# Peptides against a protein of PDB entry 4M9S, part 5

Target 1, 135 residues: chain A of PDB entry 4M9S
Amino acid sequence: SRGLVGVECITPYSYKSLAMALQRCVEVLSDEDRSALAFAVVMPPGVDIPVKLWSCVIPVDICSNEEEQLDDEVADRLKRLSKRGALLSGKRMPVLTFKIDHIIHMFLKHVVDAQTIANGISILEQRLLEIGNNN

## One batch from the design tools (peptide; made by RFdiffusion4, then SolubleMPNN)

Design b1_p8_7_s2 (from b1_p8_7, 3 letters changed)
Fold by OpenDDE base, seed 3:
Structure b1_p8_7_s2 (fold): chain B 135 residues (1-135), chain A 8 residues (1-8)
Amino acid sequence: as target 1 above (135 residues)
Amino acid sequence: PKPKFLFP
């Protein structure tokens, strides 16, 4: 499997080809993993984000309300996405983090529904405020 | 809400 060759000079044709390749990658995802990827658009690109912050926006359908189980399920989804090409980059040390690349983020901004993006930002802001008030 | 992808 030839890894996505370093995006050199993105000609409009290269961009179209990359967009088509990314679209195919998204189409083969499960509904859960595709949902997780969609909400990754609310994160700043190129930044190593702790799993705890990802858990604020990634939808999880778990029977248990235990916070530890939530973070583990989110981490598993992000790990699966990181194994599918250039969708995410994981780092284990010093803290488990995931990063969305700028190119992937730009793609998501164009293909994810605007209302979904707005809702994701609102949810993230609300949950960050709750975390800040409890500290 | 389930994210909707606008696939061309």
Scores: peptide ipSAE 0.040, ipTM 0.730, DockQ to the pose 0.517
Fold by OpenDDE base, seed 5:
Structure b1_p8_7_s2 (fold): chain B 135 residues (1-135), chain A 8 residues (1-8)
Amino acid sequence: as target 1 above (135 residues)
Amino acid sequence: PKPKFLFP
């Protein structure tokens, strides 16, 4: 059964209202969390993405290059975003994943700079190749 | 103009 992901047809009015609400939510984020949210636009919407893949694009300043610390810090950021309205949806089972909804993703596509999106995709592609070669 | 996230 191909579950028709009922993309709720957002009316232009609903979109504008939602966009205004989302913009307000984004404005109150820390610079770090706002940056993480911006890079969420490179992920496919509606897909539960493991933290390991999020760590490929979420910018983190860690003094140690320990992968375990990186994933934990990324998870904390994504968790904070998931607590802010509908920005992200987290699942703990079977593995820790986060999902960006179609509506939020569509919003981000309109407000995140196109060059930033392109750079984020390029970084994701590069790091996925590195992971694939090391495994 | 919609505020755009300008990443540095």
Scores: peptide ipSAE 0.038, ipTM 0.704, DockQ to the pose 0.171
Fold by OpenDDE base, seed 4:
Parts: sequence; structure tokens; C-alpha cells
Structure b1_p8_7_s2 (fold): chain B 135 residues (1-135), chain A 8 residues (1-8)
Amino acid sequence: as target 1 above (135 residues)
Amino acid sequence: PKPKFLFP
């Protein structure tokens, strides 16, 4: 299964044209989905990431601290993003995962505010440590 | 933190 990673070499679209298309795609997102997309930049591209790990970086306002609610809300956002063309790729088997493609990741790396990226990385690192310590 | 997009 060649993810969008393999399409980089064969795409007839220039980076500029792709960037313009992606810009338009981002502009029509809701604020919450756009926020989720921004923080997707902290994930390694081309890797199927479990929803639990996405929940470490995707900002969600939940009424409770229940992990189930967090994961479900995050999954819903990621599902919406996956329906917006090439923004994310979802996989249901064997476990629900989402993957950011290299092209999208490269785009985000250039257009997402540097402080946002830095903050997202810090948050991910912190929460991964917490998960590791709880095991 | 709130994300910010800087489109060229």
C-alpha cells in the first residue's frame, strides 16, 4: 500500500499548486479541526499512530477527564480530517490508527506557527512520559 | 495553545 508518500515522486502538481489547494482546504475547516490539523505536524509522517497517542497532542475541550471521551472526540476530529482528501489516512484494522502523509506533513511544517510546533512537541513528550511512568 | 497558520 503506497501511501501518499509514494505520490510525491509522480504527482503532476507542483508544490506551489498543492500548497494552494491545501491552503483552501485548511481555510474551510472548522476552528477545532484546523487546530487538530496543526498539531498533527508533531507526529512522524508515514506512521500509523494509535488514537491514544493522537489524544496526547490534539487539543480537546472535554467535560470530564475520562480517557474514553477524549479518545472518542479525538477520533471524530481525525475522521473528519481523513474525509478531507489527503489530510489524514485512517486504518481500522487491527486497531484504529491515523497517519499523516509526508506531503501533508511537509506542508504543515512550513505553514504552522513555529511556536505551535514547539508547544505541541513539548506536550507530546510530557504526556508520553506520563504514559510510560504509569506502565 | 492555539495553532496559527502562516500561509505564504
Scores: peptide ipSAE 0.042, ipTM 0.736, DockQ to the pose 0.597
Fold by OpenDDE base, seed 2:
Structure b1_p8_7_s2 (fold): chain B 135 residues (1-135), chain A 8 residues (1-8)
Amino acid sequence: as target 1 above (135 residues)
Amino acid sequence: PKPKFLFP
């Protein structure tokens, strides 16, 4: 089943239809999964992003500060999103990664609150810097 | 902070 991978051009009509479909998909998500989806907008589209980088921006409330637990919880959320149509594309090989497609990313850019996007980018930048400095 | 969705 080719997901939205094959959409070369989005017409205004196609966008409206897609938006309606995606709206329904978003509405049925849990609050946590919906939040995860929103923050997916800060990732570059079309790129397979390792879970560790997703964990930099996906909000998770965990009892432990263990990085492993964080990554697992994030991975579970992203996996759920990947099972809901074309929201995300997951790859297990060679490394567990998730990718947001351009069309979904474009949708999110329009529907996610601008402040949320800005905050997400700032958080990502900060945490990436920390990761880079710890290597 | 909870992300917000602004649907048209």
Scores: peptide ipSAE 0.041, ipTM 0.730, DockQ to the pose 0.597

Design b1_p8_7_s3 (from b1_p8_7, 3 letters changed)
Fold by OpenDDE base, seed 1:
Structure b1_p8_7_s3 (fold): chain B 135 residues (1-135), chain A 8 residues (1-8)
Amino acid sequence: as target 1 above (135 residues)
Amino acid sequence: PKPKFIFP
């Protein structure tokens, strides 16, 4: 299996092939992991983002009253996505972070519904304000 | 809101 990690430049031809491969990868995800991937589109590409910020946009249906459990569940989802090639890149040290690559982000911008993107941005903005007010 | 993908 050629890992998508080696694609540095997208030509129209390479994009079509890459898009088809990525579509196939998305289709076989669980509903939870696919939802997590969809909302990854609201993150800036190429930036190592702490799990705490990912938790602002990743939907978790499990009612956990403990904030720590929420972050752990989000981390597990992001870890599963990172194991599926170039979907995400994780770093464990010094702090657990995940990054979306520019290529994957560009793909998501084209295939994620506009309303989903708008909703994700709104949710992120609201939760960032809440975090900022609590500091 | 449930996320949606647009695939051909």
Scores: peptide ipSAE 0.321, ipTM 0.877, DockQ to the pose 0.533
Fold by OpenDDE base, seed 5:
Structure b1_p8_7_s3 (fold): chain B 135 residues (1-135), chain A 8 residues (1-8)
Amino acid sequence: as target 1 above (135 residues)
Amino acid sequence: PKPKFIFP
């Protein structure tokens, strides 16, 4: 996968070209993977986020509420996104994490519906509180 | 809610 990790700056022209390419990439995703990508906008860019925190916002329909199965399914979705160009960057060590690049995050902020962003933030906040109370 | 994208 070609990541944007080495991109130091972006011009308006570069952004437009990249945005067009990214739009096409988003359009060909499955509904499930596209949903995961949309909610990636609520994560801070440039930070290696553990799968456990991603699981707070990535929508997963599982028959059992087994926490371990949830994290595995989320990891699979994020892994697929990481294989699609520069959408996400995964690291396996020291723990499994995924990172959204600043440029991808900036793109998502412009193309994800404002209500979707607001809902994602609300869900993240709620679930972080639950984690904080249980641990 | 289902996420939504807005493209030009």
Scores: peptide ipSAE 0.322, ipTM 0.877, DockQ to the pose 0.549
Fold by OpenDDE base, seed 4:
Structure b1_p8_7_s3 (fold): chain B 135 residues (1-135), chain A 8 residues (1-8)
Amino acid sequence: as target 1 above (135 residues)
Amino acid sequence: PKPKFIFP
């Protein structure tokens, strides 16, 4: 039980029961949605993040290089995740954003492989730099 | 690389 040791979660549910429920939720996701969820761990919790920034970390294997198509595909994945309980919260106004809450983020931080997290951070940093340099 | 979940 290496990952959940020392995690204090103040919820109406025991962390164990919530973790079990979330585990089951993750297990029934498609491979693509599960992949998207894994990389959501690199986002700051409790912040409404624009789809464009999500597109920096959400892997899209088969898509045209058009930014619009990338953002649309990412948005679709995030929308599906938002429909799966409390995995994500979407906001349409004033701009389409998605937010990971602290509880889900805490769960992901402990159950996503450390190398995956490190890779996701590196990818995010690289793509943010690219965006910054292209502006 | 594909992400991996490690569940307890």
Scores: peptide ipSAE 0.312, ipTM 0.874, DockQ to the pose 0.666
Fold by OpenDDE base, seed 3:
Structure b1_p8_7_s3 (fold): chain B 135 residues (1-135), chain A 8 residues (1-8)
Amino acid sequence: as target 1 above (135 residues)
Amino acid sequence: PKPKFIFP
């Protein structure tokens, strides 16, 4: 299986084919993993983001109110997404981080509902302010 | 609210 290494000049046809492939990949995700992927659109592409910041936007349904358990559950979701092709890239050292690629981010900007994006940004901003005020 | 995708 030749990995998506050389995305050279994506012709409009190549882009359409890639978009269709990504759509199919998203459709087969669980509801939880699909939700996590949707909110990845609020993160800057090409940047290694710590799990703590991902936890600000990724919804968690069934976790204890313990902060450590929240981060572990978020990390598990992000790990599952990283195993599904090019959706995310994980890095373990020096700190556990995940990165969304520019191509995936561009795709998400076009397919995630505008209200979902706006809500995700608002939630991220609010939680970052809370973290900043508590430090 | 649950995130929604708009696919062509």
Scores: peptide ipSAE 0.323, ipTM 0.878, DockQ to the pose 0.578

Design b1_p8_7_s4 (from b1_p8_7, 3 letters changed)
Fold by OpenDDE base, seed 3:
Structure b1_p8_7_s4 (fold): chain B 135 residues (1-135), chain A 8 residues (1-8)
Amino acid sequence: as target 1 above (135 residues)
Amino acid sequence: VKPKFVFP
């Protein structure tokens, strides 16, 4: 299994091939996992983001009203994305975090609908404000 | 709103 680790020089041809490979990876996702991946575009690339912050933008259809169950469901979605290749990188210690790579983030910025990106940013800003006001 | 992908 040759992981995408070896792309030192992205030629335009390498980029087109990588974009095609990533497109195929996105097309085989479930609707839920694809939705989670789309909203990952609002996160800063290369940063280990805690699950609680991911839960601000990842849509969850089936949550019991318990905040703890929301974070667990979000974590499960992000774990599935991390297993489907280089889409996300998970870290368990010291805190469970997920990171989007610069290459994946750049791809998402080009293929995710502009309205979806704008909505995701607005939702993140609103929920961060609510967290800040409750603290 | 369901996220939409626009692939080239």
Scores: peptide ipSAE 0.301, ipTM 0.862, DockQ to the pose 0.586
Fold by OpenDDE base, seed 5:
Order: sequence, then C-alpha cells, then structure tokens
Structure b1_p8_7_s4 (fold): chain B 135 residues (1-135), chain A 8 residues (1-8)
Amino acid sequence: as target 1 above (135 residues)
Amino acid sequence: VKPKFVFP
C-alpha cells in the first residue's frame, strides 16, 4: 500500500490567502507568543514534539531556576498558540506534545528572519548537546 | 536575540 502522502497541493492562490490570514494572526499575538511562534520554525514539521524539547528553544524569562516551572510556562505558550487556529496542534496522550503543520512551517520559513532561524537552530543544538551530556 | 518577522 503506497501511502499517498497527501501533499495537499496548496494552490498559489490558497497559499496567498492562507499567508495573509496567518500574517494577521501573527500580528495580533502578544510579544511572548509571537516569539514562541518564531522559534517553532526550528522544529521538524509534522512531528509530535515533547514539551521538554520545545523548552530548549522557546524563550522564557523565568525569575526562578526551577526546571519544572520552565516546562509549564512553555506548555502554556504552546497551548495558547494551539488555540490560535492552525498554528500548532497539541496532543495530551500518551505524553503532552505539540506539532507544527507543514503549511505553517513553510509559512514561518518565509516570514521569520534568517538570523532568527539561525539563532534558533544554534540554541537548539547547544541545548540538545547539554541534555545528551547530562543523560 | 529578539525574534523578528519579515513579511513580503
């Protein structure tokens, strides 16, 4: 059974309309939620990513060094983004995960500044190395 | 670094 990966052939027209809708959605976000969305571009699309991995790249200004509070704050930001239409998809079972859709990811790759993308990748790589060395 | 969006 050749799984037709249904490449939803987004017509250029549907893409432009969707891009305009998404742009408006991004413009009305808080600065914190907009920042979280920008860094979502570094995650692979279509993959259910655990909150712990999101916490590696989502910028959170926490006054407390408690790691548990970091994951909770990140989860709250991602939950807010998931409530904003198609920006993210959350799953609660078996583990709390969030996924960026291919279409949203493609949009972000075009509208997020190249330096922001590069910085996000660098931060992710650094944090993954730290996790790998501590396990 | 604060993230930045560049809309076409």
Scores: peptide ipSAE 0.303, ipTM 0.861, DockQ to the pose 0.530
Fold by OpenDDE base, seed 1:
Structure b1_p8_7_s4 (fold): chain B 135 residues (1-135), chain A 8 residues (1-8)
Amino acid sequence: as target 1 above (135 residues)
Amino acid sequence: VKPKFVFP
């Protein structure tokens, strides 16, 4: 499997081929993992983001009010996405973080609907304010 | 065809 990590230059031709490959990868995801990937569009590309910040935008349908369980479920989803090619890159040390690549982020900006993007930004802003007020 | 995903 050629990892998508090697695409440094987006030509219109490369974009069509990459977009087709990425579309196929997205189509085989579970509904939950697809939703997680869609909301990854609100994160800045090329930045190692802690799981706690990912949990602000990744939808988790868990009845548990335990914050620790939410972070674990989010981490599992992000880990699955990282295993399905170059959708995300994870780092375990010093802190568990995930990063969206610029190429994947540009793809998501093109294929995720505008309302989903707007909702994801609004949710992120709200939850970041809550975290900031609690510290 | 431009791919478009609608995510609820």
Scores: peptide ipSAE 0.269, ipTM 0.833, DockQ to the pose 0.186
Fold by OpenDDE base, seed 4:
Structure b1_p8_7_s4 (fold): chain B 135 residues (1-135), chain A 8 residues (1-8)
Amino acid sequence: as target 1 above (135 residues)
Amino acid sequence: VKPKFVFP
Protein backbone atom coordinates (compact mmCIF):
# COMPACT_ATOMS: atom_id res chain seq x y z
CA SER B 1 0.00 0.00 0.00
CA ARG B 2 1.97 3.03 -1.23
CA GLY B 3 0.76 5.90 0.94
CA LEU B 4 -0.03 9.15 -0.86
CA VAL B 5 3.36 10.82 -0.61
CA GLY B 6 2.30 14.35 0.24
CA VAL B 7 3.99 16.26 -2.55
CA GLU B 8 5.63 19.02 -0.58
CA CYS B 9 5.50 21.74 -3.17
CA ILE B 10 9.02 23.13 -3.02
CA THR B 11 8.73 26.43 -4.82
CA PRO B 12 12.03 27.75 -6.19
CA TYR B 13 10.47 31.19 -5.88
CA SER B 14 10.20 33.29 -2.78
CA TYR B 15 6.61 33.64 -1.70
CA LYS B 16 6.87 37.37 -2.36
CA SER B 17 8.10 37.00 -5.93
CA LEU B 18 5.54 34.32 -6.68
CA ALA B 19 2.78 36.44 -5.15
CA MET B 20 3.76 39.39 -7.33
CA ALA B 21 3.78 37.22 -10.43
CA LEU B 22 0.42 35.72 -9.51
CA GLN B 23 -1.04 39.15 -8.77
CA ARG B 24 -0.05 40.29 -12.25
CA CYS B 25 -1.53 37.13 -13.71
CA VAL B 26 -4.84 37.76 -11.91
CA GLU B 27 -4.94 41.40 -13.03
CA VAL B 28 -4.83 40.47 -16.71
CA LEU B 29 -7.65 37.91 -16.48
CA SER B 30 -11.09 38.66 -17.84
CA ASP B 31 -13.72 39.42 -15.22
CA GLU B 32 -15.27 35.98 -15.77
CA ASP B 33 -12.00 34.07 -15.45
CA ARG B 34 -10.98 36.14 -12.43
CA SER B 35 -14.29 35.29 -10.78
CA ALA B 36 -13.77 31.61 -11.50
CA LEU B 37 -10.29 31.78 -10.01
CA ALA B 38 -11.55 33.50 -6.86
CA PHE B 39 -14.07 30.74 -6.16
CA ALA B 40 -11.47 28.06 -6.85
CA VAL B 41 -10.21 28.80 -3.32
CA VAL B 42 -13.08 26.77 -1.85
CA MET B 43 -11.81 23.56 -3.46
CA PRO B 44 -9.38 21.28 -1.63
CA PRO B 45 -5.87 21.77 -3.02
CA GLY B 46 -3.99 18.93 -4.67
CA VAL B 47 -7.15 16.99 -5.55
CA ASP B 48 -8.34 16.21 -9.06
CA ILE B 49 -11.87 17.61 -8.98
CA PRO B 50 -14.44 16.65 -11.64
CA VAL B 51 -15.95 19.49 -13.67
CA LYS B 52 -19.37 18.74 -12.19
CA LEU B 53 -18.12 19.71 -8.74
CA TRP B 54 -16.40 22.82 -10.09
CA SER B 55 -19.73 23.81 -11.61
CA CYS B 56 -21.12 24.02 -8.07
CA VAL B 57 -18.95 27.05 -7.26
CA ILE B 58 -17.90 28.67 -10.54
CA PRO B 59 -20.33 31.50 -11.31
CA VAL B 60 -21.74 31.11 -14.80
CA ASP B 61 -24.40 33.33 -16.28
CA ILE B 62 -26.04 30.96 -18.73
CA CYS B 63 -29.41 31.66 -20.31
CA SER B 64 -30.18 27.93 -20.23
CA ASN B 65 -30.51 25.87 -17.07
CA GLU B 66 -29.20 22.84 -18.94
CA GLU B 67 -26.59 21.11 -16.80
CA GLU B 68 -24.64 20.15 -19.91
CA GLN B 69 -24.17 23.78 -20.92
CA LEU B 70 -23.12 24.70 -17.40
CA ASP B 71 -20.45 22.00 -17.28
CA ASP B 72 -19.14 22.96 -20.72
CA GLU B 73 -18.88 26.66 -19.88
CA VAL B 74 -17.22 25.88 -16.55
CA ALA B 75 -14.80 23.54 -18.29
CA ASP B 76 -13.90 26.28 -20.78
CA ARG B 77 -13.15 28.74 -17.98
CA LEU B 78 -11.05 26.21 -16.11
CA LYS B 79 -9.20 25.35 -19.34
CA ARG B 80 -8.37 29.03 -19.85
CA LEU B 81 -7.08 29.25 -16.29
CA SER B 82 -4.98 26.13 -16.81
CA LYS B 83 -3.45 27.64 -19.97
CA ARG B 84 -2.10 30.52 -17.90
CA GLY B 85 0.33 28.08 -16.32
CA ALA B 86 0.32 27.49 -12.59
CA LEU B 87 -3.26 28.58 -11.82
CA LEU B 88 -4.85 25.17 -12.45
CA SER B 89 -3.82 21.81 -13.84
CA GLY B 90 -6.20 19.86 -16.04
CA LYS B 91 -6.35 16.11 -16.57
CA ARG B 92 -8.39 14.59 -19.40
CA MET B 93 -8.11 10.90 -18.55
CA PRO B 94 -9.84 8.95 -17.24
CA VAL B 95 -12.27 11.84 -16.59
CA LEU B 96 -11.87 15.58 -17.16
CA THR B 97 -10.71 17.05 -13.87
CA PHE B 98 -9.00 20.19 -12.65
CA LYS B 99 -6.73 20.62 -9.66
CA ILE B 100 -5.64 23.69 -7.76
CA ASP B 101 -2.07 23.54 -6.53
CA HIS B 102 -1.29 24.03 -2.85
CA ILE B 103 0.76 27.16 -3.53
CA ILE B 104 -1.95 28.74 -5.67
CA HIS B 105 -4.54 27.81 -3.09
CA MET B 106 -2.45 29.37 -0.34
CA PHE B 107 -2.08 32.52 -2.42
CA LEU B 108 -5.84 32.70 -3.03
CA LYS B 109 -6.60 32.26 0.67
CA HIS B 110 -4.62 35.44 1.34
CA VAL B 111 -5.82 37.59 -1.56
CA VAL B 112 -9.47 36.62 -2.01
CA ASP B 113 -11.81 38.63 0.17
CA ALA B 114 -12.98 36.76 3.26
CA GLN B 115 -16.63 37.40 2.43
CA THR B 116 -16.11 35.98 -1.05
CA ILE B 117 -14.58 32.84 0.45
CA ALA B 118 -17.44 32.48 2.92
CA ASN B 119 -20.00 32.96 0.17
CA GLY B 120 -18.26 30.42 -2.04
CA ILE B 121 -18.25 27.83 0.75
CA SER B 122 -21.93 28.46 1.41
CA ILE B 123 -22.79 28.09 -2.27
CA LEU B 124 -20.75 24.89 -2.56
CA GLU B 125 -22.39 23.42 0.52
CA GLN B 126 -25.86 24.26 -0.72
CA ARG B 127 -25.33 22.81 -4.18
CA LEU B 128 -23.68 19.65 -2.84
CA LEU B 129 -26.68 19.11 -0.60
CA GLU B 130 -28.98 19.57 -3.58
CA ILE B 131 -26.99 17.01 -5.58
CA GLY B 132 -27.05 14.61 -2.64
CA ASN B 133 -30.80 14.98 -2.19
CA ASN B 134 -31.51 14.45 -5.90
CA ASN B 135 -29.59 11.14 -5.97
CA VAL A 1 -21.94 39.08 -5.46
CA LYS A 2 -18.83 39.62 -7.55
CA PRO A 3 -15.71 38.16 -5.96
CA LYS A 4 -13.14 40.64 -4.75
CA PHE A 5 -9.39 40.33 -4.59
CA VAL A 6 -7.57 42.21 -1.89
CA PHE A 7 -3.89 42.38 -2.68
CA PRO A 8 -1.63 43.53 0.11
Scores: peptide ipSAE 0.306, ipTM 0.862, DockQ to the pose 0.528

Design b1_p8_8_s1 (from b1_p8_8, 6 letters changed)
Fold by OpenDDE base, seed 1:
Structure b1_p8_8_s1 (fold): chain B 135 residues (1-135), chain A 8 residues (1-8)
Amino acid sequence: as target 1 above (135 residues)
Amino acid sequence: AKTLVPVF
């Protein structure tokens, strides 16, 4: 399948076709990867976000309370999403970051439950405050 | 643990 990178929603028809293509991509994900993708909606689109900030919102059940293991598991999920086409774009240098595209973000804003979005934003804000107070 | 909730 051709990646959705560079596709623009110019018409309602284009949006419908894009939404159908993205829906198919979402349907083949694992439950864990779908959840990670859903919470990507709380991130600003077009911005390279460090894995540590992604780990604030991506739901991961880790057996250990080690933050390092959390970041690694989150990075693996984001990496899988980046391989499923244009869902995310990863950069390895200078720091490992992932970016959500504007088109994908727009799609997520329409399909992710509004309460989930609100909760995700609240969690992100809380975690950012905690990080800021510890530095 | 972060709780998974239905998102879609």
Scores: peptide ipSAE 0.027, ipTM 0.618, DockQ to the pose 0.080
Fold by OpenDDE base, seed 2:
Structure b1_p8_8_s1 (fold): chain B 135 residues (1-135), chain A 8 residues (1-8)
Amino acid sequence: as target 1 above (135 residues)
Amino acid sequence: AKTLVPVF
């Protein structure tokens, strides 16, 4: 008897309960951290993404044009999100990276406005091209 | 600087 790999069928009920819990977690965030979380939807789930790539999509208002300060501010936001349980998973070594899990990503796809997602993708694509051309 | 867009 080959064990049915229990596809945890997230029942619509479990999804609603999880969505409600996540919604409460999102509501207590600052406007800046909530915006950072929303733009995490443009990242591929389950992948450790370097802070430099996160900085392409996370909206930050910095007084300095120094890219290093941008990465630091983005990292601080992502670190705060990672402290909110399963929202993000951070790795410090060998390079500082953050990962969005599939379940959180699925939630964000449902609650983030479609135009915002499209804009975020366009911004990411533009910034990736700039990085690729400058190297 | 990237402007904050309301997303929720």
Scores: peptide ipSAE 0.028, ipTM 0.621, DockQ to the pose 0.073; fails the geometry check
Fold by OpenDDE base, seed 3:
Structure b1_p8_8_s1 (fold): chain B 135 residues (1-135), chain A 8 residues (1-8)
Amino acid sequence: as target 1 above (135 residues)
Amino acid sequence: AKTLVPVF
């Protein structure tokens, strides 16, 4: 008896339902957490990224210009996003990192404005160059 | 000042 390999046909309906569910999940976020999620699109998907690199692109308005407070506030935002289902995945050991999954990253590429993505990449590149020049 | 532009 040849077992029928069930071809999981990803129907256009399943894609639309997932996109609608993700859209609803994004709509209920605070403005700050939604902005942080939007800028997650500039990170490579499936990679554990240190908080220090996230702090280069996550928009944070802190009362103090202290770098340690910036990283803590960014970590708190990313932690809130990690508690919202599959939006982000956090690891505490050996170093605090956050990862965006491929599905969420693909969704963000379609819903985040192209100019916002380009600006986020440019800002990341500039700040990485500054870090490299200070070493 | 990082201007929070609402992206959504």
Scores: peptide ipSAE 0.027, ipTM 0.612, DockQ to the pose 0.105
Fold by OpenDDE base, seed 5:
Structure b1_p8_8_s1 (fold): chain B 135 residues (1-135), chain A 8 residues (1-8)
Amino acid sequence: as target 1 above (135 residues)
Amino acid sequence: AKTLVPVF
């Protein structure tokens, strides 16, 4: 039985229904978790992304200058989002990663403000350059 | 210091 890679033929109708359901799920999030989810739109969908890269774009108000606390706080936010089912998928082994699904990513591209997306991309690019220059 | 990106 060849696994039907379910071509999720998201009919426009199925997409609207899913979007409505997702919108309701987003509305009940805390402001912090909703902000974290918004910035998830800058990540490539369907890819297991290490927490270190998520920490480049997830806004965290850390009173501490310790990088270790940053990754932990980001991981906790992403874990909370993953508990909402389809929002994110966490993988603990071999490395702690989180993945955004294509459908959720497509939803976010429609509901997240264009300026927020642009800012998130700019920040990611800047942080990646900083990481690359420090290695 | 991570700059808090203001999510407007």
Scores: peptide ipSAE 0.024, ipTM 0.594, DockQ to the pose 0.059; fails the geometry check

Design b1_p8_8_s2 (from b1_p8_8, 5 letters changed)
Fold by OpenDDE base, seed 1:
Structure b1_p8_8_s2 (fold): chain B 135 residues (1-135), chain A 8 residues (1-8)
Amino acid sequence: as target 1 above (135 residues)
Amino acid sequence: PKVLKPVF
């Protein structure tokens, strides 16, 4: 599947058609992967974000509080989303990063509940502060 | 971590 990189929504019709296609792609995801995708809305679009920062917002139910397992599970979810086409773009070198495209981000801003977005941003801010204070 | 349930 070609990434949505470089696709622009020129008309409201194009947006509706694209939104319908994206909605169908979201519906076939597992509940866990769909949840991960929803929280991707809190990330800035078009930026390569390290997995460690994704782990601040991607909901993972891990039996152990080991940070290493958290990053691995988050990376696996993001990899699955990347394989579903243009939902995310992954880079392995020099550092494992994922990027959300502007179009996908715009779609998520429209379909993800506003309270979910606000909560996700708040959690990200808190965890970034904690990371910054531990350095 | 409180699992925020995304609502689409």
Scores: peptide ipSAE 0.029, ipTM 0.611, DockQ to the pose 0.138
Fold by OpenDDE base, seed 4:
Structure b1_p8_8_s2 (fold): chain B 135 residues (1-135), chain A 8 residues (1-8)
Amino acid sequence: as target 1 above (135 residues)
Amino acid sequence: PKVLKPVF
């Protein structure tokens, strides 16, 4: 029995209403948190992503090149976004992860600048290759 | 610091 992956059909009306609500939520973010949210668009929706992979794309101005400080600052940003309603979902166990929901991801795909998305994907790919080559 | 531009 092949389970029907239920395609959640978001109606245009639901999308517009949600988009307006999300736009308002985005407007009240700090520039840093808004930038972090923008780069969440490069992540696959509905997947629990570990902080280390988020750190590949979340823009953080770190005074020190310490990877540990990067992950902590990224985790703090993602945690703030998670506290802002449905923007992200954090999971502490078994490993600290954050997930972007499909609806939020779809919103971001429409509102985030195409060049920013392309740059974010390129950066993610590069950093994933670096991680893969160093393991 | 990779300053990625404010997207919104």
Scores: peptide ipSAE 0.028, ipTM 0.618, DockQ to the pose 0.115
Fold by OpenDDE base, seed 5:
Structure b1_p8_8_s2 (fold): chain B 135 residues (1-135), chain A 8 residues (1-8)
Amino acid sequence: as target 1 above (135 residues)
Amino acid sequence: PKVLKPVF
């Protein structure tokens, strides 16, 4: 998928039109994929983030506590989002990573509930601390 | 499982 890397919003009108298009794109997602996209807002835009870090915040319906299964399910969700064009950009090499573009991130910051964002950040911080303490 | 409430 070609990310929106290098697309500048020159006018409020172009931004509004893009936001409307993105809104329609979000509306047709499954609940699971929409939820995953919402939590992408907690990631820094423009950074290739390893799936392991995505798994800290992406909600999953896995009955297993196996880490491998969690990462695989998260990766599948992020792959689906990346196939929706501009929503995410995936890289397989050297490691599997996903990136949210700045424009998409800005859109999400406006449409995702503030409490959800705050909760997502808190969860990310907690899990990063846990990962850091276990290494 | 982290079930987070639907955002939309």
Scores: peptide ipSAE 0.027, ipTM 0.616, DockQ to the pose 0.081; fails the geometry check
Fold by OpenDDE base, seed 3:
Structure b1_p8_8_s2 (fold): chain B 135 residues (1-135), chain A 8 residues (1-8)
Amino acid sequence: as target 1 above (135 residues)
Amino acid sequence: PKVLKPVF
């Protein structure tokens, strides 16, 4: 799958066209997948992030307290996003990771509410500290 | 329940 990694917006027109295409992709998402995409903005672009770290910020409503089920549900959402307009890039090996590219990240920074971004960052920081203290 | 509603 050739991800959008090869789309250099070399012109303002190309950027506008890409933004319109991305907007259409976002509009057809479920509310849950759109939520997951919004919180992808808190991740550093261009980095292969393990599902475990995505699970720190992707909102999931599960009845089970099983951490494995949480990671699986998060992975399924991220997989759907990777299939729709290449919003994310997934790798299965050596470990399951997802990456947001710089173009998608820039788009999200403009369309996601600033308070949502700030809250997402704060939650990520808190949960990373908890993970670090439990190791 | 980690329900954060994204505001677009």
Scores: peptide ipSAE 0.029, ipTM 0.609, DockQ to the pose 0.133

